Peptides against a protein of PDB entry 8YVU. Designs and how they scored, part 65

Target 1, 39 residues: chain A of PDB entry 8YVU
Amino acid sequence: PQLCYILDAILFLYGIVLTLLYCRLKIQVRKAAITSYEK
Target 2, 160 residues: chain B of PDB entry 8YVU
Amino acid sequence: TWLTVLKKEQEFLGVTQILTAMICLCFGTVVCSVLDISHIEGDIFSSFKAGYPFWGAIFFSISGMLSIISERRNATYLVRGSLGANTASSIAGGTGITILIINLKKSLAYIHIHSCQKFFETKCFMASFSTEIVVMMLFLTILGLGSAVSLTICGAGEEL

## One batch from the design tools (peptide; aimed at target 1 K26)

Design b2_p28_8_s4 (made by RFdiffusion4, then SolubleMPNN; from b2_p28_8, 18 letters changed)
Fold by OpenDDE base, seed 2:
Structure b2_p28_8_s4 (fold): chain B 39 residues (1-39), chain C 160 residues (1-160), chain D 39 residues (1-39), chain A 28 residues (1-28)
Amino acid sequence: as target 1 above (39 residues)
Amino acid sequence: as target 2 above (160 residues)
Amino acid sequence: as target 1 above (39 residues)
Amino acid sequence: ELDELQELAILFLLSVIDLFFLLFLLKS
């Protein structure tokens, strides 16, 4: 049970980090798409 | 445009914040309805006793709503208001995290002191349940704080 | 304890999905970068 | 009754997580 809680914390942190990275990457893709359209 | 992307992100963050707030409120309501916290010995539900799920939910809800409204109306005064609300929500989130951590420590200490080998004992069950709920609330609070901070940064960027 | 395990499962699944999405997005960014470099 | 309550709590948690996941998917 203690290991379960530790795992929850790690997985949660991982999820947050991935979400942030995903958002950043999505912004980059959108910027690239806009730049290509202006060209 | 970058602004359009930011607006969509702000709306999403606002919705996330509102959702987080609603979940926190629901958990608080359920716990308060099922458990008479006043009769529970110890500080196992200290965060609930402090009313954190309620006031935290209110702060996050207001912040999220203001963020959405600010995005939709695109008025300078609303942007400032949203920024202020998000900042307040961020502070509230930080406070909530602190309270939840303290509650978690107390709950864990209770479990250790009473050597809860028998999970079916009411007190041990309550302590375990409290720990689980507090952890969940902590996660939700972190999410809410993240959304509020993100909205604050976005709002600050619009003012610059 | 049972809630913890369920949460672990959900968080794990969420992490996997996010990882996949991140990978897809990263590939898209790379493709966009290559396309922009070829122009 | 306690078991039922626990089950309800689990179901509620699952619903919340599903909602978050769904929102994330919709954004993506």
Scores: peptide ipSAE 0.479, ipTM 0.795, DockQ to the pose 0.039
OpenDDE base, seeds 1, 3, 4, 5: peptide ipSAE 0.459, 0.456, 0.405, 0.446; ipTM 0.802, 0.805, 0.793, 0.773; seeds 1, 3 fail the geometry check

## One batch from the design tools (peptide; aimed at target 1 Y22 R30, target 1 (a further copy) Q28)

Design b2_p29_1 (made by RFdiffusion4; failed a check: a stray cysteine)
Pose (drawn by RFdiffusion4):
Structure b2_p29_1 (pose): chain A 39 residues (1-39), chain B 160 residues (1-160), chain C 29 residues (1-29), chain P 29 residues (1-29)
Amino acid sequence: as target 1 above (39 residues)
Amino acid sequence: as target 2 above (160 residues)
Amino acid sequence: CYILDAILFLYGIVLTLLYCRLKIQVRKA
Amino acid sequence: QLCYILDAILFLYGIVLTLLYCRLKIQVR
């Protein structure tokens, strides 16, 4: 009954999860590009 | 096979360490700049007053920088420094967890007894705001400490 | 406030959709 | 005002995530 930031609290978790998943995907793709471009 | 998986997956732990260090500065500067932290009737601030946002800000940052540079450049003396920075960050997080827990204990002791019936917007909005902020910081610090301890145990993997 | 939260509430949907598309594309690669 | 400042930090995450997606999409292409 006192909403706004209570619903906005889980959005910060949503932001953290996405900003870590993108970093992991970028590092993984960079490693895959390095391993595939060597030969 | 744990050691191999932890070794090959290393620099993301430095990414989440430096994300924690960067996001700790913004909270710390905003909270310590918007209002004085020594004239609170409930003395709500028990973590920002102890320097915790500025105690592990350029502390987690150096451990994340060393962990990131470790795979980028295999320096002779950088491997030794990376383990020390990781274990010092583990200790700093261990202290930060307990100080943040006693900050939650005091904030709940303030809001619990006759200070404010039901939710906020009666007399102490700052008490609920500080409680929510410290809870978010505690969760983020748990996330950062777990990765710091995982990197500390992964980095040795050998005698000395 | 509430509407401001709603405007950035769907940004996550599109961001996750593009993230899944990138994942499927990289899996094909 | 503090609720807006907190929402501004979340809004900044959206910019950073779209920049990281575009940079990764270009690299994958």

Design b2_p29_1_s1 (made by RFdiffusion4, then SolubleMPNN; from b2_p29_1, 8 letters changed; failed a check: too like the target's own chain)
Amino acid sequence: NLLLLLDALLFLYGIVLTLLYKELKIQVE

Design b2_p29_1_s2 (made by RFdiffusion4, then SolubleMPNN; from b2_p29_1, 9 letters changed; failed a check: too like the target's own chain)
Amino acid sequence: SFYLLLDALLFLYGIVLTLLYKELEIQVR

Design b2_p29_1_s3 (made by RFdiffusion4, then SolubleMPNN; from b2_p29_1, 10 letters changed; failed a check: too like the target's own chain)
Amino acid sequence: NFYLLLDALLFLFGIVLTLLYKELEIQVR

Design b2_p29_1_s4 (made by RFdiffusion4, then SolubleMPNN; from b2_p29_1 with Q1S C3Y Y4L I5L C22K R23E; failed a check: too like the target's own chain)
Amino acid sequence: SLYLLLDAILFLYGIVLTLLYKELKIQVR

Design b2_p29_2 (made by RFdiffusion4)
Pose (drawn by RFdiffusion4):
Structure b2_p29_2 (pose): chain A 39 residues (1-39), chain B 160 residues (1-160), chain C 29 residues (1-29), chain P 29 residues (1-29)
Amino acid sequence: as target 1 above (39 residues)
Amino acid sequence: as target 2 above (160 residues)
Amino acid sequence: CYILDAILFLYGIVLTLLYCRLKIQVRKA
Amino acid sequence: ILTQITFLLIAAIVFLVAVIVLFFYFYFS
């Protein structure tokens, strides 16, 4: 009954999860590009 | 096979360390700049007053920088420094967790007994704001400390 | 406030959809 | 693909900064 930031609290978790998943995907794709471009 | 997986998956732990160090500065500067932290009737601030946002800000940052540079450049003396910075960051996080837990204990002791019936917006909105902020910091610090301890145990993997 | 939260509430849907599309594309690669 | 992921990572960081700014806007409201 006192909403706004209570609903806004899980959005910070959503932001953290996405900003870590993108970093892990970028590092993984950079490693895959380095391993495939060597030969 | 845990050592190989932890070794090949290393610099993301440094990414989440440096993300913790960077986000700790924003909260710490905003909380320590918007209002004085020594004239609170409920003495709610028991973590920002102890320097915790500025205690492990350029502390986690150096461990994350060393862990990122470790795979980028395999320096002779950088491997030794990376383990020390990881274990010092593990100790700093261990202390930060218990100081943040006693901050939650005091904030709940303030809001629990006759200070404010039901939710906020009666007399102590700052108390609920500080409680939510310190809960978000505690969760983020647990996330950072788990990766710091994983990197500390992964980095040795050998005698000395 | 509430509507401001709603405007950035669906940004996550599109961001996760493009993230899944990138994942499927990289899996095809 | 790397350029597409970089752009979407910058968009995810901007989304996280907007969520943090919304907490402080709620405090000043």

Design b2_p29_2_s1 (made by RFdiffusion4, then SolubleMPNN; from b2_p29_2, 18 letters changed)
Fold by OpenDDE base, seed 5:
Parts: C-alpha cells; structure tokens; sequence
Structure b2_p29_2_s1 (fold): chain B 39 residues (1-39), chain C 160 residues (1-160), chain D 39 residues (1-39), chain A 29 residues (1-29)
C-alpha cells in the first residue's frame, strides 16, 4: 500500500513535468511555423 | 498542417481535463452513496462536505469542453473564453487542493489521536478510507490543474 | 489498496500518452528546424 | 508528514494567488 502511494506521487510529478515540457515544445513549434509562413 | 496537429494536442488535453473531472465526480458520488457524510464524526470528509467533487468537476468539465470547442472552431472569442475557463479551472483546482490537504490533515490527525491500530473499528476504518479517497482525489485534482495550466499557457501563447 | 493501483494505471497511461505526443511534437520541431536550415 | 502537508498547503495557496493574478491580468487586457 505504501509503495502504491509513492508510485502515484512519482507518476503525478512526471505528468506535471511532461505537461510543462509539452507546452514549451508547442510554443517552439508555433514559432517555427510562423517563421516558415513569413518566408 | 502543423496547426492541425497542435489543435489535436489541445483537444487531447481538454479531453483529459474532462475525464479527470468525471472521475472526481464519480468518486464524490460513490462516497456520498456509500457513506452518510453528515453523520460521520469529525471533519474527515470535509472536502466532500464542502462539495468539492461536484463544483470542481463542473469547473474542470467546462474548462475542458471550452478548450475542445475553441480548438475545433478556431475563433478568437473562443480562445479567450477557453483561457478564461482554464484559468478559472486552475483556481478551482488550487482551492480543491487546499481543501483536500486540510481534509487529509484532519484525517491523519484523527488516526493518530485515536491510535487506530484496529482497522476493523468503524471510526478507524472510515478515517482510513477517507484518507485513501482524499489522496486519490488530490492526485486527480493536481492532474486537472496541470492540464488547465497547460491549456492556459498554450492559449496565452496563441494570443501573443 | 485497489484504488491506489487503479490510479497508478490511469497515471501511467496518461504519462505514456503524453510522452508519445511529446515525441511527435519534438520530431515536428526537428523537421521544421531542418527545413529552415535548408532554406 | 503533517509538517510536509503544511508546506504543501502553503505552496497550494501561493499557486492559487499566482493563478488569481493571471486571471486579473487576463480580464484587464
């Protein structure tokens, strides 16, 4: 039972980090798309 | 083509938010159906008494739906609406986390004070069950908050 | 205890899906960068 | 564990304040 809660915490942290990284990557893709459209 | 892919990702985040909201609502409903919270001693179910599973689920559902609709129609007014809804959902999530943490503290304090070594005692069982459910709800709320914040940041990036 | 494992499964699935999406987005950024470099 | 929960609560309140600030900025624009 205790191990399960620890795993939940780790997976949750991973989810948050991935969400943040995804947002940053999405912004980069958008900037790249805008740059390509202006050319 | 690239914009289409980004729209799909935002839709996915919205769906995740709705799913999280539905799960929270389901948990709230199950707990309320199995246990009469009003007759339980103490504040071990304070989050449920406050109605967090309900209003939290509503906020997350609305935010998720608005995010999906905004991406599908690609209208400026919908983008602003989605940003507002996601921000509101983030606030709701933060409030929910606060309530859940307080509930968790009370539940743990109850277990500690009563030295709940006998799990079969009704009071100790309820406190333990409450703790488990609250922890689960806390994780779901944080997931929903993460999705809402992500959608907010992504939407803000579109307006800039 | 069983609820904890269910949560773990959901979080794990979410993490996998986000990772796949992140990878796809990263590939798109790389392709965009290569296209911009060739121009 | 209780002390850690207090820290988490403080963090949650801080986050809530930040979100409220963003909300205000969104409506003021």
Amino acid sequence: as target 1 above (39 residues)
Amino acid sequence: as target 2 above (160 residues)
Amino acid sequence: as target 1 above (39 residues)
Amino acid sequence: ILEELDKLLELAVLFLLLVLERFFLLFSS
Scores: peptide ipSAE 0.499, ipTM 0.828, DockQ to the pose 0.018
OpenDDE base, seeds 1, 2, 3, 4: peptide ipSAE 0.489, 0.494, 0.486, 0.486; ipTM 0.824, 0.823, 0.817, 0.821; seed 1 fails the geometry check

Design b2_p29_2_s2 (made by RFdiffusion4, then SolubleMPNN; from b2_p29_2, 19 letters changed)
Fold by OpenDDE base, seed 2:
Structure b2_p29_2_s2 (fold): chain B 39 residues (1-39), chain C 160 residues (1-160), chain D 39 residues (1-39), chain A 29 residues (1-29)
Amino acid sequence: as target 1 above (39 residues)
Amino acid sequence: as target 2 above (160 residues)
Amino acid sequence: as target 1 above (39 residues)
Amino acid sequence: VLEELDRLLELSILFLLDVLNLFFLLFSL
């Protein structure tokens, strides 16, 4: 049972990190698309 | 094509927010139906006593619905309304997180004071159950806040 | 304890979905970068 | 309200399926 709570914390942290990385990547795609449209 | 992808993501975020709100509402309803919180000694269910699962769920539901409606109709007035609703839901989410953290601290303190080694003691069981529900609500609230903030950023980008 | 396992399952599913979305977005960024380099 | 919830759930599932299909398409390329 205690291992379950540790797993929840790890999975939650992983989810936050992935969400941040996804947001960052999305911003990069947007910037790349804008730069491609201005050329 | 890019705008269509962004729209699909906004719809997905709105649906996620509504789903989160519904789950929070379900948890609140189940707790209120199974437990008479008014008769529970202590502040273990302080977040429930404050009605957070209900008002938080309402704010997230309204924000998600407005986001979906705004995206579907693509009207400038609806975009502004969605931005306002997402901002309000973000504030509500932040407040909810604060309340839930306070409740978690109280629940953990209660468990510590009563030396809850025996899970089968009614008071210890209630405190542990409260802690589990509050943790779940905290995770859902963080997810809802993340979706609301994302929708707010997307909507702000459409107004510039 | 049982709720912990349910939460783990939800978080795990969320993590998988986010990972897939991140991979897709990363592939899109790479394709956009390659197309920008060929021009 | 229940009918609207079912519709939202269906839309969510369809979205997930679209993402899965797109991933499969990308993998087949």
Scores: peptide ipSAE 0.433, ipTM 0.802, DockQ to the pose 0.035
OpenDDE base, seeds 1, 3, 4, 5: peptide ipSAE 0.488, 0.485, 0.502, 0.477; ipTM 0.797, 0.802, 0.811, 0.793; seeds 1, 3, 4, 5 fail the geometry check

Design b2_p29_2_s3 (made by RFdiffusion4, then SolubleMPNN; from b2_p29_2, 19 letters changed)
Fold by OpenDDE base, seed 2:
Structure b2_p29_2_s3 (fold): chain B 39 residues (1-39), chain C 160 residues (1-160), chain D 39 residues (1-39), chain A 29 residues (1-29)
Amino acid sequence: as target 1 above (39 residues)
Amino acid sequence: as target 2 above (160 residues)
Amino acid sequence: as target 1 above (39 residues)
Amino acid sequence: IIEELDKLQELAVLFLLDVLDLFFLIFKS
């Protein structure tokens, strides 16, 4: 049971990090696309 | 037997509610920091404009905390309080799901109407981003609602 | 303990979905960058 | 997809109503 809580915490942290990275990447894609259109 | 199992996992469910609340709060803060929601036209971020991540997180946090306290303290008044809080959290979760579904529908409709072939157009990008965030929030809200309902059932079973 | 494992499974599934979305987005960024270099 | 979302919305509303009914039952008792 304690291992389950630890696993939940790790998976939760992983999910948060992935979400942040995904958001950051999406913003970067948008910036890159805008720069390509200006050119 | 299933009620007994739920009672044993009451603390876990409370922790899950708190965790869900924290995630919702994090998403809310990130969206508010990255996007100027006040200047976004339309109802693409209606759930965020309604402040759901904030009040929803509060409700889930309170419900989770009360559930944990109720489990630790074998007092009748705490059990009733926890049941009330869990019920309130369930209502809040259901309301949140409704709001999120409406937001998703609007976002998807917006994408469909504008024929977002140009994915990099600002409006289409924002709508797509909103859709993704709302889907994530919906998933979290469903999890929170599930935990709240489970706790409510546990509390109701103890009163009967 | 059974509920804990169910939650772990849900979180795991969520993590996988996010990873797939992230990978897809990363591939899109790369394709956009390559297209911009060819012009 | 939109139709499915509408169905989900209806289900959510029904669920909310059930929760409300449960709440009233608890407070009435």
Scores: peptide ipSAE 0.444, ipTM 0.831, DockQ to the pose 0.017
OpenDDE base, seeds 1, 3, 4, 5: peptide ipSAE 0.436, 0.363, 0.441, 0.444; ipTM 0.828, 0.813, 0.828, 0.828; seed 1 fails the geometry check

Design b2_p29_2_s4 (made by RFdiffusion4, then SolubleMPNN; from b2_p29_2, 19 letters changed)
Fold by OpenDDE base, seed 3:
Structure b2_p29_2_s4 (fold): chain B 39 residues (1-39), chain C 160 residues (1-160), chain D 39 residues (1-39), chain A 29 residues (1-29)
Amino acid sequence: as target 1 above (39 residues)
Amino acid sequence: as target 2 above (160 residues)
Amino acid sequence: as target 1 above (39 residues)
Amino acid sequence: VLEELDKLLEEAILLLLLTLLLFFLLFLS
């Protein structure tokens, strides 16, 4: 049970980091799409 | 071909190997800092007593670094060195897997013998914790071994 | 204790979904980069 | 070089996620 709580904390942190990375990548895709439209 | 793909991903494989080694080292350090393994009864942490997280991590790190350097400089002597290091890391990984499997078997046997119905008992908790950590280390070792073997195949292909 | 395991399962599922989405997004960025290079 | 490093890091994170998935499956068994 105690290990379960530690694992929850690690997974939660990992989820936050992945969400941030996903947001950054989504912004990059949008920028690339805008650049391709302007050409 | 598979060889062409592996050559293109050689740097990635090297970085992955280094990262895997670092994670293994971190886990080893954390376990050693939190738990006094010398005072733990039984062979629940046999892999840690053998020092595998440390020497294995060193071998994988060296192998990964040499692979990256070899790819960047494209020198024949570095390719041979990387091949040798990757081969050594592959052997170390195989040995590590064996040690971890033995540790896992001992941990599981301990849980069965003591009929660990009460998870909060110190002995059962330690056995469960050991099992979890050993499984994590086993997966990391398998990943490291896979990268080392892949790099070895790439290096052998370059020498031919 | 039981709630901890449920939370682990939910966080794990979330991590898998985010990983898949991230991979898809990364592939899209790579395809966009290749298309821009061929022009 | 930095862009390539970022790509490598992303792939490494994906591998780490896959590894975590395998661990969860093992602990659920």
Scores: peptide ipSAE 0.483, ipTM 0.814, DockQ to the pose 0.095; fails the geometry check
OpenDDE base, seeds 1, 2, 4, 5: peptide ipSAE 0.476, 0.482, 0.474, 0.471; ipTM 0.809, 0.812, 0.805, 0.801; seeds 1, 2, 4, 5 fail the geometry check

Design b2_p29_3_s1 (made by RFdiffusion4, then SolubleMPNN; failed a check: too like the target's own chain; its pose is not in this set)
Amino acid sequence: NILLLELLFLFGIVLTLLYKRLKIQVRKA

Design b2_p29_3_s2 (made by RFdiffusion4, then SolubleMPNN; failed a check: too like the target's own chain; its pose is not in this set)
Amino acid sequence: NILLLLLLFLFGILLLLLYKELEIQVRKA

Design b2_p29_3_s3 (made by RFdiffusion4, then SolubleMPNN; failed a check: too like the target's own chain; its pose is not in this set)
Amino acid sequence: NLLLLILLLLYGILLTLLYKELKIQVRKA

Design b2_p29_3_s4 (made by RFdiffusion4, then SolubleMPNN; failed a check: too like the target's own chain; its pose is not in this set)
Amino acid sequence: NLLLLALLLLFGIVLTLLYKELKIQVRKA

Design b2_p29_4_s1 (made by RFdiffusion4, then SolubleMPNN; failed a check: too like the target's own chain; its pose is not in this set)
Amino acid sequence: ALLLLTLLLLFGIVLTLLYKELKIQVRKA

Design b2_p29_4_s2 (made by RFdiffusion4, then SolubleMPNN; failed a check: too like the target's own chain; its pose is not in this set)
Amino acid sequence: DILLLLLLFLFGILLTLLYKELEIQVRKA

Design b2_p29_4_s3 (made by RFdiffusion4, then SolubleMPNN; failed a check: too like the target's own chain; its pose is not in this set)
Amino acid sequence: NLLLLALLLLFGIVLTLLYKELKIQVRKA

Design b2_p29_4_s4 (made by RFdiffusion4, then SolubleMPNN; failed a check: too like the target's own chain; its pose is not in this set)
Amino acid sequence: NIFLLELLALFGIVLTLLYKELKIQVRKA

Design b2_p29_5 (made by RFdiffusion4; failed a check: a stray cysteine)
Pose (drawn by RFdiffusion4):
Structure b2_p29_5 (pose): chain A 39 residues (1-39), chain B 160 residues (1-160), chain C 29 residues (1-29), chain P 29 residues (1-29)
Amino acid sequence: as target 1 above (39 residues)
Amino acid sequence: as target 2 above (160 residues)
Amino acid sequence: CYILDAILFLYGIVLTLLYCRLKIQVRKA
Amino acid sequence: QLCYILDAILFLYGIVLTLLYCRLKIQVR
């Protein structure tokens, strides 16, 4: 009954999860590009 | 096979360490700049007053930088420094967890007994705001400490 | 406030959809 | 006012995530 930031609290977790998943995907793709471009 | 998986998966832990260090500065500067932290009737601030946002800001940052540079550049003396920075950051997080827990204990002791019936917007909006902020910081610090301990136990993997 | 939260509430949907598309594309690669 | 500051931090996440997606998409292409 006192909403706004209570619903806004899980959005910070949503932001953290996405900003870590993108970093993991970028590092993984960079490693895959380095391993595939060597030969 | 745990050691190999932890070794090949290393610099993401430095990414989340430096993300914790960067996001700790913004909270710390905003909370310590918007209002004085020594004239609170409920003395709500028990973590920002102790320097915790500025105690592990350039502390987690250096451990994340060393862990990122370790795979980028395999320096002779950088491997030794990375383990020390990881274990010092593990100790700093251990202390931060307990200080943040006693900050939650005091904030709940303030808001619990006759200070404010039901939710906020009666007299002490700052008390609920500080409680929510410290809970978010505690969760983020747990996330950062778990990765710092995982990197500390992955980095040695050998005698000395 | 509430509507401001709602404007940034669907940004996550599109961001996750593009993230899944990138994942499927990289899996094909 | 403090609720707006929190939304500003969340809005900055959206900018950073869009930049990381665009840079990763270009690298994958």

Design b2_p29_5_s1 (made by RFdiffusion4, then SolubleMPNN; from b2_p29_5, 10 letters changed; failed a check: too like the target's own chain)
Amino acid sequence: TFKLLLLALLFLFGIVLTLLYEELKIQVR

Design b2_p29_5_s2 (made by RFdiffusion4, then SolubleMPNN; from b2_p29_5, 13 letters changed; failed a check: too like the target's own chain)
Amino acid sequence: EFYLLLLALLFLFGILLTLLYKELKILVE

Design b2_p29_5_s3 (made by RFdiffusion4, then SolubleMPNN; from b2_p29_5, 11 letters changed; failed a check: too like the target's own chain)
Amino acid sequence: TLYLLLDALLFLFGIVLTLLYKELEELVR

Design b2_p29_5_s4 (made by RFdiffusion4, then SolubleMPNN; from b2_p29_5, 12 letters changed; failed a check: too like the target's own chain)
Amino acid sequence: LLYLLLLLLLLLYGILLTLLYKELEIQVR

Design b2_p29_6_s1 (made by RFdiffusion4, then SolubleMPNN; failed a check: too like the target's own chain; its pose is not in this set)
Amino acid sequence: NILLLQLLLLFGIVLTLLYKELKIQVRKA

Design b2_p29_6_s2 (made by RFdiffusion4, then SolubleMPNN; failed a check: too like the target's own chain; its pose is not in this set)
Amino acid sequence: NLLLLLLLFLFGILLTLLYKELKIQVRKA

Design b2_p29_6_s3 (made by RFdiffusion4, then SolubleMPNN; failed a check: too like the target's own chain; its pose is not in this set)
Amino acid sequence: NLLLLELLFLFGILLTLLYKELKIQVRKA

Design b2_p29_6_s4 (made by RFdiffusion4, then SolubleMPNN; failed a check: too like the target's own chain; its pose is not in this set)
Amino acid sequence: LLLLLLLLLLFGIVLTLLYKELKIQVRKA

Design b2_p29_7_s1 (made by RFdiffusion4, then SolubleMPNN; failed a check: too like the target's own chain; its pose is not in this set)
Amino acid sequence: NILLLLLLLLFGILLTLLYKELKIQVRKA

Design b2_p29_7_s2 (made by RFdiffusion4, then SolubleMPNN; failed a check: too like the target's own chain; its pose is not in this set)
Amino acid sequence: NLLLLQLLTLFGIVLTLLYKELEIQVRKA

Design b2_p29_7_s3 (made by RFdiffusion4, then SolubleMPNN; failed a check: too like the target's own chain; its pose is not in this set)
Amino acid sequence: DILLLILLFLFGIVLTLLYKELEIQVRKA

Design b2_p29_7_s4 (made by RFdiffusion4, then SolubleMPNN; failed a check: too like the target's own chain; its pose is not in this set)
Amino acid sequence: EILLLILLFLFGIVLTLLYKELEIQVRKA

Design b2_p29_8 (made by RFdiffusion4)
Pose (drawn by RFdiffusion4):
Structure b2_p29_8 (pose): chain A 39 residues (1-39), chain B 160 residues (1-160), chain C 29 residues (1-29), chain P 29 residues (1-29)
Amino acid sequence: as target 1 above (39 residues)
Amino acid sequence: as target 2 above (160 residues)
Amino acid sequence: CYILDAILFLYGIVLTLLYCRLKIQVRKA
Amino acid sequence: SSFLKQASVLLVFAIIFLVLVIFLFFFHF
């Protein structure tokens, strides 16, 4: 009954999860590009 | 096989360490700049007053930088420094967790007994704001400390 | 406030959709 | 290289989204 930031609290978790998943994907793709471009 | 997986997956732990160090500064500067932290009737601030946002800000940052540079450049003396910075960051997080827990204990002791019936917007909006902020910091610090301990136990993997 | 939260509430849907598309595309690669 | 560019652009948008979420917390005050 006192909403706004209570619903906004899970959005910070959503932001953290996405900003870590993109970092993991970028590192993984960079490693895969380095391993595939050597030969 | 846990050691190989932890070794090959290393610099993302430095990414999340440096993300914690960077986000800790914003919260710490905004909370310590918007209003004085020594004239609170409920003495709600028990973590920002102890320097915790500025105690592990350039502390987690140097452990994340060393861990990121470690796989980028395999320096002779950088491997030794990375383990020390990781274990010092593990101790700092251990302390931060218990100071943040006693900050939650005091904030709940303030809001629990006759200070404010039901939710906020009666007399102490700052108390609920500080409680939610500290809870978010505690969760983020748990996330950072888990990666810091995982990197500390992955980095040695050998005698000395 | 509430509507401001709603405007950035669907940004996550599109961001996750493009993230899944990138994942499927990289899996094909 | 195209996948790295796509993943970097999406990461910038995800950081901007997190900054907006943090700004909304302080806008409540």

Design b2_p29_8_s1 (made by RFdiffusion4, then SolubleMPNN; from b2_p29_8, 17 letters changed)
Fold by OpenDDE base, seed 5:
Structure b2_p29_8_s1 (fold): chain B 39 residues (1-39), chain C 160 residues (1-160), chain D 39 residues (1-39), chain A 29 residues (1-29)
Amino acid sequence: as target 1 above (39 residues)
Amino acid sequence: as target 2 above (160 residues)
Amino acid sequence: as target 1 above (39 residues)
Amino acid sequence: SEIIKQIEELLLLSILYLLLVIDRLFSLF
């Protein structure tokens, strides 16, 4: 059971990091789309 | 279009495969160093007795390394070698999953037979620990298999 | 203890899905960059 | 008890190594 909780913590942290990276990438895509629309 | 996506992610898949292999190897070496598997009664560590963490890690490592090298050098002979290695790794991964599932069933049966309500009992602790390790190894093996299959498809697409 | 394993499975699945979405988004960014370069 | 402590230490090292590999992986892309 203790190992399971440690794994949960790692997976949770990984999920948070991936979410932040995804949000950052999504913002970049939006900026690129806006730039292409203005041209 | 999906083939082009896989080609762009080939390095990522290779690195993931190597990482999976390293984790499997680490778990295997730790379990073998801490526990005398030969003296443990039952088939709780059957996957370890079969040496899966070792040969599986070798196959995945070779496959991942070949994939990375093939992508970097872009040589035809390396692409073929990577395809072969990834195919072998895919087969090894499938076999590993089967072994791990069997081990998981045996571990669960062992826990049930001994009515392991108290975690502090040595036998129950070992069975529970084995179950947790086998589950982790199963997840890692699935990830490795997924990466190997993806790399195989990518390599096959390049040869066509 | 069973809840812990279920949480692990959910977090693992979430991690895989996020990875796939991240890859897809990255490809979109690259395509947008190529299109902007060709114009 | 001693074995459990060793496993905990090993697990911590494994987690740290995994985090380093993930960080390097993301830096490649």
Scores: peptide ipSAE 0.492, ipTM 0.796, DockQ to the pose 0.033
OpenDDE base, seeds 1, 2, 3, 4: peptide ipSAE 0.519, 0.485, 0.521, 0.449; ipTM 0.816, 0.797, 0.817, 0.802; seeds 1, 3, 4 fail the geometry check

